Peptides against a protein of PDB entry 4IGA. Designs and how they scored, part 40

Target 1, 116 residues: chain A of PDB entry 4IGA
Amino acid sequence: KRVLIVDDAAFMRMMLKDIITKAGYEVAGEATNGREAVEKYKELKPDIVTMDITMPEMNGIDAIKEIMKIDPNAKIIVCSAMGQQAMVIEAIKAGAKDFIVKPFQPSRVVEALNKV

## One batch from the design tools (peptide; aimed at target 1 V88 V101)

Design b1_p29_2_s2 (made by RFdiffusion4, then SolubleMPNN; from b1_p29_2, 12 letters changed)
Fold by OpenDDE base, seed 5:
Structure b1_p29_2_s2 (fold): chain B 116 residues (1-116), chain A 29 residues (1-29)
Amino acid sequence: as target 1 above (116 residues)
Amino acid sequence: MEEELKKELEEIEKRQEEVRKLVEELLAK
């Protein structure tokens, strides 16, 4: 399966790329903000998306909503430093299939990838 | 320092579990 990695932090994208590839998944591409994420989703048609929340241009919640308009069957895993209950609820309500709080263990990401 | 790091790790793990449970509950509804 192919994964689109969305995070404004280069380090985080690198970390996720390492985890994703080691787990046997392919990286479809990367996005650095929510607007780019939506564009890349349409272009690459990934199987899974890892989505940051706090990003410039467009935040992750809005990106989730827009991607879900494009593909109601999108598989989006949120990966964010913002782990407040309200944020989790909002992300899941928007259409996300999982929510991982930073900092995280690589195994948690792998579990999420395997579940969606 | 070691004790402090242990506490930080425990707090992180606790938050992770709380979020995991919340997600599962939300998706189950």
Scores: peptide ipSAE 0.648, ipTM 0.904, DockQ to the pose 0.709
OpenDDE base, seeds 1, 2, 3, 4: peptide ipSAE 0.045, 0.073, 0.103, 0.132; ipTM 0.526, 0.565, 0.581, 0.576

Design b1_p29_2_s3 (made by RFdiffusion4, then SolubleMPNN; from b1_p29_2, 10 letters changed)
Fold by OpenDDE base, seed 2:
Structure b1_p29_2_s3 (fold): chain B 116 residues (1-116), chain A 29 residues (1-29)
Amino acid sequence: as target 1 above (116 residues)
Amino acid sequence: DEEEERRREEEIRRRQEEVQELVEKLLKE
């Protein structure tokens, strides 16, 4: 399966790339904001998306909504420092399949990838 | 301080578990 990694932080994208590849997944591509995430989703047609919330130009919630308009079967895992209950509810309501709070263990990401 | 680090890790783990439980609840609705 191919994963699109969406995070404005280069360090976080690198960390997720390492986890994803070591788990036997392919990295389809990377996006640094919500607008780029939507564009890359259309272009790459990934099987899974890891989505940050706090990003410039377009936030992760809006990106989830736009991706779900393109592909109602999109598999989106949120990975964010914003672990408030309201944000979790909003992300799942938007169409996300999981929510991982930063900081996280690699095993939690792998479990999420395997479950969606 | 190893005890402070352990406490932080335990708090992070608890938060992860709470969020995971909430997600599971929401997906079953």
Scores: peptide ipSAE 0.673, ipTM 0.911, DockQ to the pose 0.767
OpenDDE base, seeds 1, 3, 4, 5: peptide ipSAE 0.670, 0.669, 0.669, 0.670; ipTM 0.909, 0.908, 0.909, 0.908

Design b1_p29_3 (made by RFdiffusion4)
Pose (drawn by RFdiffusion4):
Structure b1_p29_3 (pose): chain A 116 residues (1-116), chain P 29 residues (1-29)
Amino acid sequence: as target 1 above (116 residues)
Amino acid sequence: EEEELQELIEEQLKKVEEQQEEFQELLEE
């Protein structure tokens, strides 16, 4: 399965890419903010997207809304430090299929990739 | 559709809480 990794932190993108490839998935690309995420999603058409929330330019909520418009069947797992109830509700309402709060353990990322 | 969405929200909130609790227990050790 091809995965687009979306996060403005170079270190997080680096450690997620490492976890996803070792778990048997193919990293399809990376994006560093919400606008790029929607640009890459159109270009790459990944099977799954990992989505940070706090990003410059456009946040993860808006990027989820943008990708769900491009593709109503997009499969998105949020991976964010913004683990408040309100944010989880907002991400799920926007269309994300799963939510992982940072700091996270790597096995949770794997089960989220499987789940979608 | 509204009921399925509400169930999904509840499941996700429960998972986030569990993750936070496990991380807090790890810090206490």

Design b1_p29_3_s1 (made by RFdiffusion4, then SolubleMPNN; from b1_p29_3, 14 letters changed)
Fold by OpenDDE base, seed 1:
Structure b1_p29_3_s1 (fold): chain B 116 residues (1-116), chain A 29 residues (1-29)
Amino acid sequence: as target 1 above (116 residues)
Amino acid sequence: MEEELEKKIKEALEKVEEQKKEIEEELLK
């Protein structure tokens, strides 16, 4: 399965790429903001998306909503330092399948990838 | 639909709390 990685932090994208590839998944591509994420989703048609929340141009919640309009069956895993209850609720309401809090154990990402 | 969403939210919140505890435990080591 192919994963689109969305995060404004280069280090975080590198970390996720390492975890994803070691788990036997392919990285479809990367996006650095929510607008780019929507564009890359259309272009690459990934099987799974890892989505940061706090990003410039377009935040992760808005990106989730836009991707869900394009593909109601999209498999989006949120990966964010913003683990407040309100944010978790908002992400799930927007259509996210899972929510991973930063800093995370690699096993949490792998488990989420396998379950979505 | 609403009941299903509420269940998904509850499960996500519980999982997030577990993750937060793991983070806290790691910081205390």
Scores: peptide ipSAE 0.663, ipTM 0.911, DockQ to the pose 0.880
OpenDDE base, seeds 2, 3, 4, 5: peptide ipSAE 0.663, 0.655, 0.658, 0.660; ipTM 0.912, 0.909, 0.909, 0.910

Design b1_p29_3_s3 (made by RFdiffusion4, then SolubleMPNN; from b1_p29_3, 18 letters changed)
Fold by OpenDDE base, seed 1:
Structure b1_p29_3_s3 (fold): chain B 116 residues (1-116), chain A 29 residues (1-29)
Amino acid sequence: as target 1 above (116 residues)
Amino acid sequence: SAEELEKKIKEALEKVQQQLAEQAAELAR
């Protein structure tokens, strides 16, 4: 399966790329904000998306909503430093399949990838 | 459905709480 990694932090994208590839998945591409994420989703047609929430230009919640318009069956895993109940609720309502809080263990990401 | 959505929300919240609890436990050592 191919994964699109969305995060404004280069370090975080590198970390996720390492986890994803070591787990046997392919990285379809990367995006640094929500608008780029939507664009890359259309272009790359990934199987799974890892989605940050707090990003410039367009936040992750809005990006989830736009991707779900493109593909109602999109498999989106949120990875966010914001673990508040309200944020989790908003992400799931928008269409996310899972919600992982930063910092996270690599195994948690792998489990999410395997289950979506 | 609304009921299905509520279930998904509940499950997500439980996973988040579990992860946060694990983080706290790790820091407490």
Scores: peptide ipSAE 0.664, ipTM 0.911, DockQ to the pose 0.884
OpenDDE base, seeds 2, 3, 4, 5: peptide ipSAE 0.641, 0.661, 0.625, 0.648; ipTM 0.903, 0.911, 0.898, 0.906

Design b1_p29_3_s4 (made by RFdiffusion4, then SolubleMPNN; from b1_p29_3, 12 letters changed)
Fold by OpenDDE base, seed 2:
Structure b1_p29_3_s4 (fold): chain B 116 residues (1-116), chain A 29 residues (1-29)
Amino acid sequence: as target 1 above (116 residues)
Amino acid sequence: SMKELEEKIKEALEKVEEQLEELEEELEE
């Protein structure tokens, strides 16, 4: 399966890429903000998306909503430092399948990838 | 459905709580 990695932090994208690749998944591409995420989703048609929340241009929640409009079956895993209940609720309402809090263990990401 | 959404939210919140607890444990060690 192919994964689109969305995070404004280059280091985080690199980390996720390593985790995803080692877990046997392919990285479809990367996005650095919500607008780019939506564009890349259309372009790459990934099987799974890892989505940061706090990003410039467009935040992850809005990106989730836009992607879900494009593909209601999108598999989006949120990866965010914002683990507040309100944010989790908003992410799930927007259409996210899972929510991973930063900092995370690689195994959490792998488990989420395997379950969506 | 709304009920299904509520359940998904509940599960997500529980998973996040578990993650936070694990983080707390790691910080204490």
Scores: peptide ipSAE 0.590, ipTM 0.883, DockQ to the pose 0.879
OpenDDE base, seeds 1, 3, 4, 5: peptide ipSAE 0.567, 0.552, 0.585, 0.577; ipTM 0.875, 0.871, 0.881, 0.878

Design b1_p29_4 (made by RFdiffusion4)
Pose (drawn by RFdiffusion4):
Structure b1_p29_4 (pose): chain A 116 residues (1-116), chain P 29 residues (1-29)
Amino acid sequence: as target 1 above (116 residues)
Amino acid sequence: DELENYLESIDERNEEVKELVEEVQEELE
């Protein structure tokens, strides 16, 4: 399965890419903010996206809304430090299929990729 | 022991978020 990794932190993108490839998934590309995430999603048409929330330019909530418009069947797992109840509700309402709060353990990322 | 307690707290927090996600998805059905 091809995965687009979306996060403005170079280190997080690096450690997610490492976890996803070792778990048997193919990294399709990376994006560093919400606008690029929508741009890459259109270009790459990944099977799954990992989505940070706090990003410059456009946040993860708006990027989820943008990708769900491009593709109502997009599969998105949020991976964010913004683990408040209100943010989880907002991400799920926007269309994300799962939510992992940072700092996270790597096995949770794997089960989220399987789940979607 | 300090590291194991810290990793356990991460798991408990992710379990609570997971249960909240399932509850919100059911309400949206």

Design b1_p29_4_s1 (made by RFdiffusion4, then SolubleMPNN; from b1_p29_4, 13 letters changed; failed a check: too like the target's own chain)
Amino acid sequence: SAEEARLEAIRKRNEEVRKLVEKVKEELK

Design b1_p29_4_s2 (made by RFdiffusion4, then SolubleMPNN; from b1_p29_4, 10 letters changed)
Fold by OpenDDE base, seed 5:
Structure b1_p29_4_s2 (fold): chain B 116 residues (1-116), chain A 29 residues (1-29)
Amino acid sequence: as target 1 above (116 residues)
Amino acid sequence: DELEKALKEIEERNEEVRKLVEEVKEKLK
C-alpha cells in the first residue's frame, strides 16, 4: 500500500517516512499543508493518508473534508499534537479513520496503518 | 525510571484517544 504523508514539519515527515517504510509500506509522496495534500491526493491516488491538523494554507480538518468529497473511501489517519476531545470528534466526523496524538510510539502508527 | 514512565504516559494518552475514536464511530453508525 502507498501512503501520502502530510505535515508542515520536515522532521515529522522524515520520522513518519522512516516508520512507514520500515513497516513495509511505500511512500507515495509528501505534502506540507492541506491545500497541497488535496492536490497530491488527486495526483498520486494514495491508499492511505497521514494527516496533520495545524498547517498553513489549509488545516487538516478542511483537507480531510475535501479529500472525502473526492474519494468517499479515502483512508485517512490523523497525526496531531492537538489531542483535545473536540478535535478528535471533529476529525472522525469529517471522515478520518483514526487519530494519533503526538508524541507517539512507532507501533501506534503501524497499528493504524494495518487497521484502515 | 523516568523514560519508562514517559513512554507509559504516551501510550496511555494515545489509548484514551483511540477509545474516544471508537465511541464516536459507534455514534455515527
Scores: peptide ipSAE 0.709, ipTM 0.931, DockQ to the pose 0.961
OpenDDE base, seeds 1, 2, 3, 4: peptide ipSAE 0.699, 0.707, 0.704, 0.708; ipTM 0.927, 0.930, 0.930, 0.930

Design b1_p29_4_s3 (made by RFdiffusion4, then SolubleMPNN; from b1_p29_4, 9 letters changed)
Fold by OpenDDE base, seed 5:
Structure b1_p29_4_s3 (fold): chain B 116 residues (1-116), chain A 29 residues (1-29)
Amino acid sequence: as target 1 above (116 residues)
Amino acid sequence: DELERLLEEIRRRNEEVRKLVEEVKKELE
């Protein structure tokens, strides 16, 4: 399966790429903001998306909503430092399948990838 | 030690969120 990694932090994208590839998944591509994420989703048609929330241009919640309009069957895993209950609820209602709080253990990411 | 405590805190925080995710999903059914 192919994964689109969305995060404005280069270090975080690198970390997720390492986890994803070691787990046997392919990295379809990367995006650095929500608007880019939507465009990359259309272009690459990934199987799974890892989505940050706090990003410039367009935040992760809005990106989830836009991707769900394009593909109601999209598999989106949120990965964010914004672990407040309200944000978790909002992300799941928007269509995300899971929510991982930063900082996290690699095994939690792998578990999410395997279950969506 | 401190590392073990930090790892446990990370696990705990993510477990709490995971529980909430499942609760919200059930509500949406």
Scores: peptide ipSAE 0.723, ipTM 0.939, DockQ to the pose 0.986
OpenDDE base, seeds 1, 2, 3, 4: peptide ipSAE 0.717, 0.721, 0.720, 0.217; ipTM 0.937, 0.938, 0.938, 0.723

Design b1_p29_4_s4 (made by RFdiffusion4, then SolubleMPNN; from b1_p29_4, 14 letters changed; failed a check: too like the target's own chain)
Amino acid sequence: MAEERREEEIERRNEEVEKLVEKVKEELK

Design b1_p29_5 (made by RFdiffusion4)
Pose (drawn by RFdiffusion4):
Structure b1_p29_5 (pose): chain A 116 residues (1-116), chain P 29 residues (1-29)
Amino acid sequence: as target 1 above (116 residues)
Amino acid sequence: SEEELIEELLEKIEEETEENLETFEEMLE
């Protein structure tokens, strides 16, 4: 399965890519903010996207809304420090399939990839 | 349903947060 990793933190993108490839998935690309995420999603058409929330330019909520418009069947797992109830509700309402709060343990990322 | 999914995710977050923070602090040390 091909995964697009979306996060403005170079370190997080680096550690997610490492977890996803070792778990048997193919890293399809990376994006560093919400606009790029929509741009890469169109270009790459990944099977799954990992999505941060707090990003410059366009946040994860808006990027989720943009990708769900491009593709109503997009499969997005949020991975964010913004783990408040309101944010989870907002991400799920926008169309994300799962939510992982940072700091997270790596096994939760794996089960989220499987789940979608 | 969407409401059931939200409740499940919030439960997971509540249950895993303290452990994850402790594990993170240990890695920093």

Design b1_p29_5_s1 (made by RFdiffusion4, then SolubleMPNN; from b1_p29_5, 12 letters changed)
Fold by OpenDDE base, seed 2:
Structure b1_p29_5_s1 (fold): chain B 116 residues (1-116), chain A 29 residues (1-29)
Amino acid sequence: as target 1 above (116 residues)
Amino acid sequence: SLEEKIEEILKEIEENREKNLEEFEKLLK
């Protein structure tokens, strides 16, 4: 399966790429904000998306909503530093399949990848 | 259900926070 990694932080994208590839998944591409995520989703048609929330241009919640409009079957895993209940609820209601809080264990990401 | 999924995630988050706190306390030991 191919994963689109969405995060404004280069370090996070690198870390996720390492986790994803070691888990046997392929990185379809990267996006640095929600707008780019939507564009890349259309272009790359990934199987899974890892989605940051706090990003410039377009936040992750809005990106989830837009991607879900394009593909209601999109598999989106949120990965965010903010694990507030309200944010979790909002992300899941928007269509996310899982919500991982930073910092995280690699195994948690792998578990999410395997379950979506 | 959606509610069950949310509750599951929230529980996992809380458990991880607790584990992280415990690990931090061990480091201070």
Scores: peptide ipSAE 0.395, ipTM 0.786, DockQ to the pose 0.390
OpenDDE base, seeds 1, 3, 4, 5: peptide ipSAE 0.393, 0.379, 0.356, 0.386; ipTM 0.782, 0.772, 0.758, 0.778

Design b1_p29_5_s2 (made by RFdiffusion4, then SolubleMPNN; from b1_p29_5, 10 letters changed)
Fold by OpenDDE base, seed 5:
Structure b1_p29_5_s2 (fold): chain B 116 residues (1-116), chain A 29 residues (1-29)
Amino acid sequence: as target 1 above (116 residues)
Amino acid sequence: SLEEKIEEILKRIEEEREENLKRFKELLE
C-alpha cells in the first residue's frame, strides 16, 4: 500500500517516511500543507494518508473534508501535536479513521496503518 | 458507531499521555 505523508515539518515527514517504509509500506509522496495534500491526493491516488492539523495555507481538518469529497472511501490517519478532545471529535467527524497525538511511538503509527 | 469510535480514540490518547508522562519522570530520576 502507498502512503501520502502530510506535515509542514520536514523532520516529521522524514520520521514518518522511515516508519512507513520499515513497516513495508511505500511512500506515494509528501505534502507540506492542506492545499498541497488535496492536490497530491488527486495526482497520486494513495491508499492511505497521514495528516497533520496545524499547517499553513489550509489546515488538516479542511484538507480531510476536501479529500473526502474527492474520495469518500479515503483512509486518513491524523498525526498531530494538538490532541484536544474538540479537535479529535472534529477530525473524526470530518472523516478521519484515527487520531495519533505527537509525540508518538513508531508502533502506534504502524498499528494505525495496518488497521485502516 | 461514530460516537463509540471517538470514545475509543480519546481513551487511547489518554493512556498514551500517561505512558509518556511516566517515561519522562523516569528520565528525571
Scores: peptide ipSAE 0.647, ipTM 0.897, DockQ to the pose 0.396
OpenDDE base, seeds 1, 2, 3, 4: peptide ipSAE 0.647, 0.645, 0.643, 0.641; ipTM 0.897, 0.897, 0.896, 0.895

Design b1_p29_5_s3 (made by RFdiffusion4, then SolubleMPNN; from b1_p29_5, 11 letters changed)
Fold by OpenDDE base, seed 5:
Structure b1_p29_5_s3 (fold): chain B 116 residues (1-116), chain A 29 residues (1-29)
Amino acid sequence: as target 1 above (116 residues)
Amino acid sequence: SLEEKIKEILERIEKEREENLEAFKKLLE
């Protein structure tokens, strides 16, 4: 399966890329903000998306909503430092399949990838 | 259901927070 990695932090994208590839998944591409995420989703048609929330131009919640409009069957895993209940609820209601709070263990990401 | 899914995820998050905190405390020992 191919994964689109969405995070404004280069280091975080690098970390996720390492986890994803070591777990046997392919990285379809990367996005640095929500707008780019939507564009890349259309272009790359990934199987799974890892989505940050706090990003410039377009936040992750809005990106989830837009991607779900494009593909109601999109498999989106949120990875965010913002783990408040309200944010989690909002993300899942928007269509996210899981919500991982930063900092996370690599195994948690792998588990989420395997379950979606 | 969606509600149950949210509940499960929230519970998971809290559990992991507790585990992370415990791990941090052990590093200080």
Scores: peptide ipSAE 0.614, ipTM 0.886, DockQ to the pose 0.379
OpenDDE base, seeds 1, 2, 3, 4: peptide ipSAE 0.607, 0.603, 0.600, 0.605; ipTM 0.883, 0.882, 0.882, 0.882

Design b1_p29_5_s4 (made by RFdiffusion4, then SolubleMPNN; from b1_p29_5, 11 letters changed)
Fold by OpenDDE base, seed 1:
Structure b1_p29_5_s4 (fold): chain B 116 residues (1-116), chain A 29 residues (1-29)
Amino acid sequence: as target 1 above (116 residues)
Amino acid sequence: SMEEKIEEILKEIEKELEENLERFKKLLE
């Protein structure tokens, strides 16, 4: 399966890419904000999306909503930090299938990938 | 219900956060 990685932090994208590839998944591409995520989703048609919540230009919640309009069957895993519980709830309401809390272990990411 | 689902999600988030925090503390010891 192919994964689109969405996070404004280069370090986080790099970390996720390493975890995803070692787990046997393919990285479809990367996005640095919500607008780019929506465009990359259309372009790459990934099987799974990892989505950061707080990003410039367009946040993860809005990106989820837009992606779900394009593909109601999209498999989106939201990545959150402490203090973002309400935003995670909104992400789930918007259509996210699972969540990961930062900081995370590689095994947790793999579990989420396998679950969706 | 939606309220029950939200509560379940919150509990899962809190559990995962607590586990992550505990692992992090262990690494610093």
Scores: peptide ipSAE 0.096, ipTM 0.600, DockQ to the pose 0.419
OpenDDE base, seeds 2, 3, 4, 5: peptide ipSAE 0.027, 0.029, 0.032, 0.083; ipTM 0.475, 0.470, 0.555, 0.583; seed 5 fails the geometry check

Design b1_p29_6 (made by RFdiffusion4)
Pose (drawn by RFdiffusion4):
Structure b1_p29_6 (pose): chain A 116 residues (1-116), chain P 29 residues (1-29)
Amino acid sequence: as target 1 above (116 residues)
Amino acid sequence: EEVEEFEEEIDERNEEVKELVEKVQEELE
């Protein structure tokens, strides 16, 4: 399965890419903010996207809304430090299929990739 | 022991968030 990793932190993109490839998934690309995430999603058409919330330019909520418009069947797992109840509700309402709060353990990322 | 306690707290927080995601998805059905 091909995965687009979306996060403005170079370190987090690096450690997610490492977890996803070792778990047997193919890293399809990376994006560093919400606009790029929509741009890459159109270009790459990944099976799954990992989505940070707090990003410059456009946040994860808006990027989720933008990708769900491009593809109503997009599969998105949020991976964010913004684990408040209101943010989880907002991400799920926008169309994300799962939510992992940072700091997270790596096994939770794996089960989220499987789940979608 | 301090590292194991910290890792357990991460797991408990992620379990609560998972349960909240399942509840919100059911309410949207």

Design b1_p29_6_s1 (made by RFdiffusion4, then SolubleMPNN; from b1_p29_6, 12 letters changed; failed a check: too like the target's own chain)
Amino acid sequence: MSEKKKLEEIEKRNEEVRELVEKVKEELK

Design b1_p29_6_s2 (made by RFdiffusion4, then SolubleMPNN; from b1_p29_6, 11 letters changed; failed a check: too like the target's own chain)
Amino acid sequence: MSREREEKEIEERNKEVAELVEKVKEELK

Design b1_p29_6_s3 (made by RFdiffusion4, then SolubleMPNN; from b1_p29_6, 9 letters changed)
Fold by OpenDDE base, seed 5:
Structure b1_p29_6_s3 (fold): chain B 116 residues (1-116), chain A 29 residues (1-29)
Amino acid sequence: as target 1 above (116 residues)
Amino acid sequence: MSMEELEEEIRKRNEEVRELVERVKEELE
């Protein structure tokens, strides 16, 4: 399966890329903000998306909503430092399948990828 | 805290969020 990695932090994208590839998945591409994420989703048609929340231009929640309009069957895993209950609830209601809080263990990401 | 304690905190926090995710999904069904 192909994964689109969305995070404004280059280090985090590198970390996720390493985890994803070692787990046997292919990286479809990367996005650095919510607008880019939506455009890359249309272009690349990935199987899975890892989505940050706090990003410039467009935040992750809005990106989830826009992607879900395009593809109601999108598989989106949130990866964010914003682990407050309200944010988790909002992300899931928006259409995300899982929510991973930063910092995280690599195994948690792999479990999420395998489950969606 | 030790490295082991930090790893446990990381695991615990993510476990709590996972439980919340599942609860919300059940409520949305």
Scores: peptide ipSAE 0.719, ipTM 0.934, DockQ to the pose 0.949
OpenDDE base, seeds 1, 2, 3, 4: peptide ipSAE 0.716, 0.716, 0.715, 0.718; ipTM 0.933, 0.933, 0.933, 0.934

Design b1_p29_6_s4 (made by RFdiffusion4, then SolubleMPNN; from b1_p29_6, 12 letters changed)
Fold by OpenDDE base, seed 4:
Structure b1_p29_6_s4 (fold): chain B 116 residues (1-116), chain A 29 residues (1-29)
Amino acid sequence: as target 1 above (116 residues)
Amino acid sequence: MEEEKRREEIEKRNEEVRKLVEEVKKELE
C-alpha cells in the first residue's frame, strides 16, 4: 500500500517515511500543508494518508474534509501534537480513521497503518 | 529508567487518545 505523508516539518516527514518504509509500505509522496495534501491526494491517489493538523495554508482538519469530498473511502491517520479531546473528536468526525499524538512510538503508527 | 518512564508516558497518552477515537467512532455508527 502507498502512503501520502503530510506534515509541515521535514524532520517529521522523514521519521514517518522511515517508519512507513520499514513496515513494508511505499511512500506515495509528501505534502507540507493541507492544500498540497489535497492536490497530492488527487494526483497520487494514495491508499493511506498520514495527516498533520497544524500547518500553514490549510490545516489538517480542512484537508481531511476536502479529501473526504474527493474520496469518501479515504484512509486518513492523523499524526499531531494537538491531542486535545476536542481536536480528536473533530478529526474523527471529519473522517479520519485514527489519531496519533506526537510524540509517538513507531509501533503505534504501524498499528494504525495495518488497521485502516 | 528515565527513557522507560518517558516511553510509558508516551504510550499512556496515545492510549487515552486511542480510547477516545474508538468512542467517537462508536457514536458515529
Scores: peptide ipSAE 0.671, ipTM 0.912, DockQ to the pose 0.924
OpenDDE base, seeds 1, 2, 3, 5: peptide ipSAE 0.656, 0.664, 0.660, 0.663; ipTM 0.903, 0.907, 0.907, 0.907

Design b1_p29_7 (made by RFdiffusion4)
Pose (drawn by RFdiffusion4):
Structure b1_p29_7 (pose): chain A 116 residues (1-116), chain P 29 residues (1-29)
Amino acid sequence: as target 1 above (116 residues)
Amino acid sequence: TVEEKAKAVIKEDAEHGNEKAKETLKEFE
């Protein structure tokens, strides 16, 4: 399965890519903010996206809304420090299929990839 | 509902021992 990794933190993109490839998934690309995420999603058409929330330019909520418009069947797992109830509700309402709060343990990322 | 779906996904994260997810789960309860 091909995965687009979306996060403005170079370190987080680096550690997610490592977890995803070792778990048997193919890293399809990376994006560093919400606008790039929608640009890469169109270009790459990944099977799954990992999505941060707090990003420059466009946040993860808006990027989820943008990708769901491009593709109503997009499979998105949020991976964010913004683990408040309101944010989880908002991400799920926008169309994300799962939510993992940072700091997270790596096995939760794997199960989320499987789940979608 | 959307709230129930949100709670279900945050419960899965809380089962992995995530203290921030456990605190968020209590907000749903």

Design b1_p29_7_s1 (made by RFdiffusion4, then SolubleMPNN; from b1_p29_7, 8 letters changed)
Fold by OpenDDE base, seed 2:
Structure b1_p29_7_s1 (fold): chain B 116 residues (1-116), chain A 29 residues (1-29)
Amino acid sequence: as target 1 above (116 residues)
Amino acid sequence: SVEEKAYEVVKKDASYGNEKAKETVKEFE
C-alpha cells in the first residue's frame, strides 16, 4: 500500500517516512500543508494518508473534509500534538479513521497503518 | 457513534503509554 505523508515539519515527515517504509509500505509522496495535501491526493491516489492538523495555508481538518469530497472511501490517519477531546471528535467527524497524539511510538503508527 | 470512535482511538494511544492521551481519556470519562 502507498502512503501520502502530510506535515509542515520536515523532521516529522522524515520520521514518518522511516516508520512507514520499515513497516513494508511505500511512500507515495509528501505534502507540507493542507492545500498541497488535497492536490497530492488527486495526483497520487494514495491508499492511506497521514495528516497533521496545525499547518499553514489549510489546516488538517479542512484538508480531511476536502479529501473526503474527492474520495469518500479515503483512509486518513491523523498525527497531531493537539490531542484534546474536542479536536479528536472534530477529526473523526471530518472522516479520519484514527488519531495518533504526538509524541508517538513507531508501533502505534504501524498498528494504525495495518488496521485502517 | 463519533464520540465512541474518538474515545476508542485515544484509549488506544493511552495503552501505548501516551501521557497526553491519558489526559484526554479522562476528559471522555
Scores: peptide ipSAE 0.775, ipTM 0.967, DockQ to the pose 0.915
OpenDDE base, seeds 1, 3, 4, 5: peptide ipSAE 0.769, 0.768, 0.769, 0.774; ipTM 0.965, 0.965, 0.966, 0.967

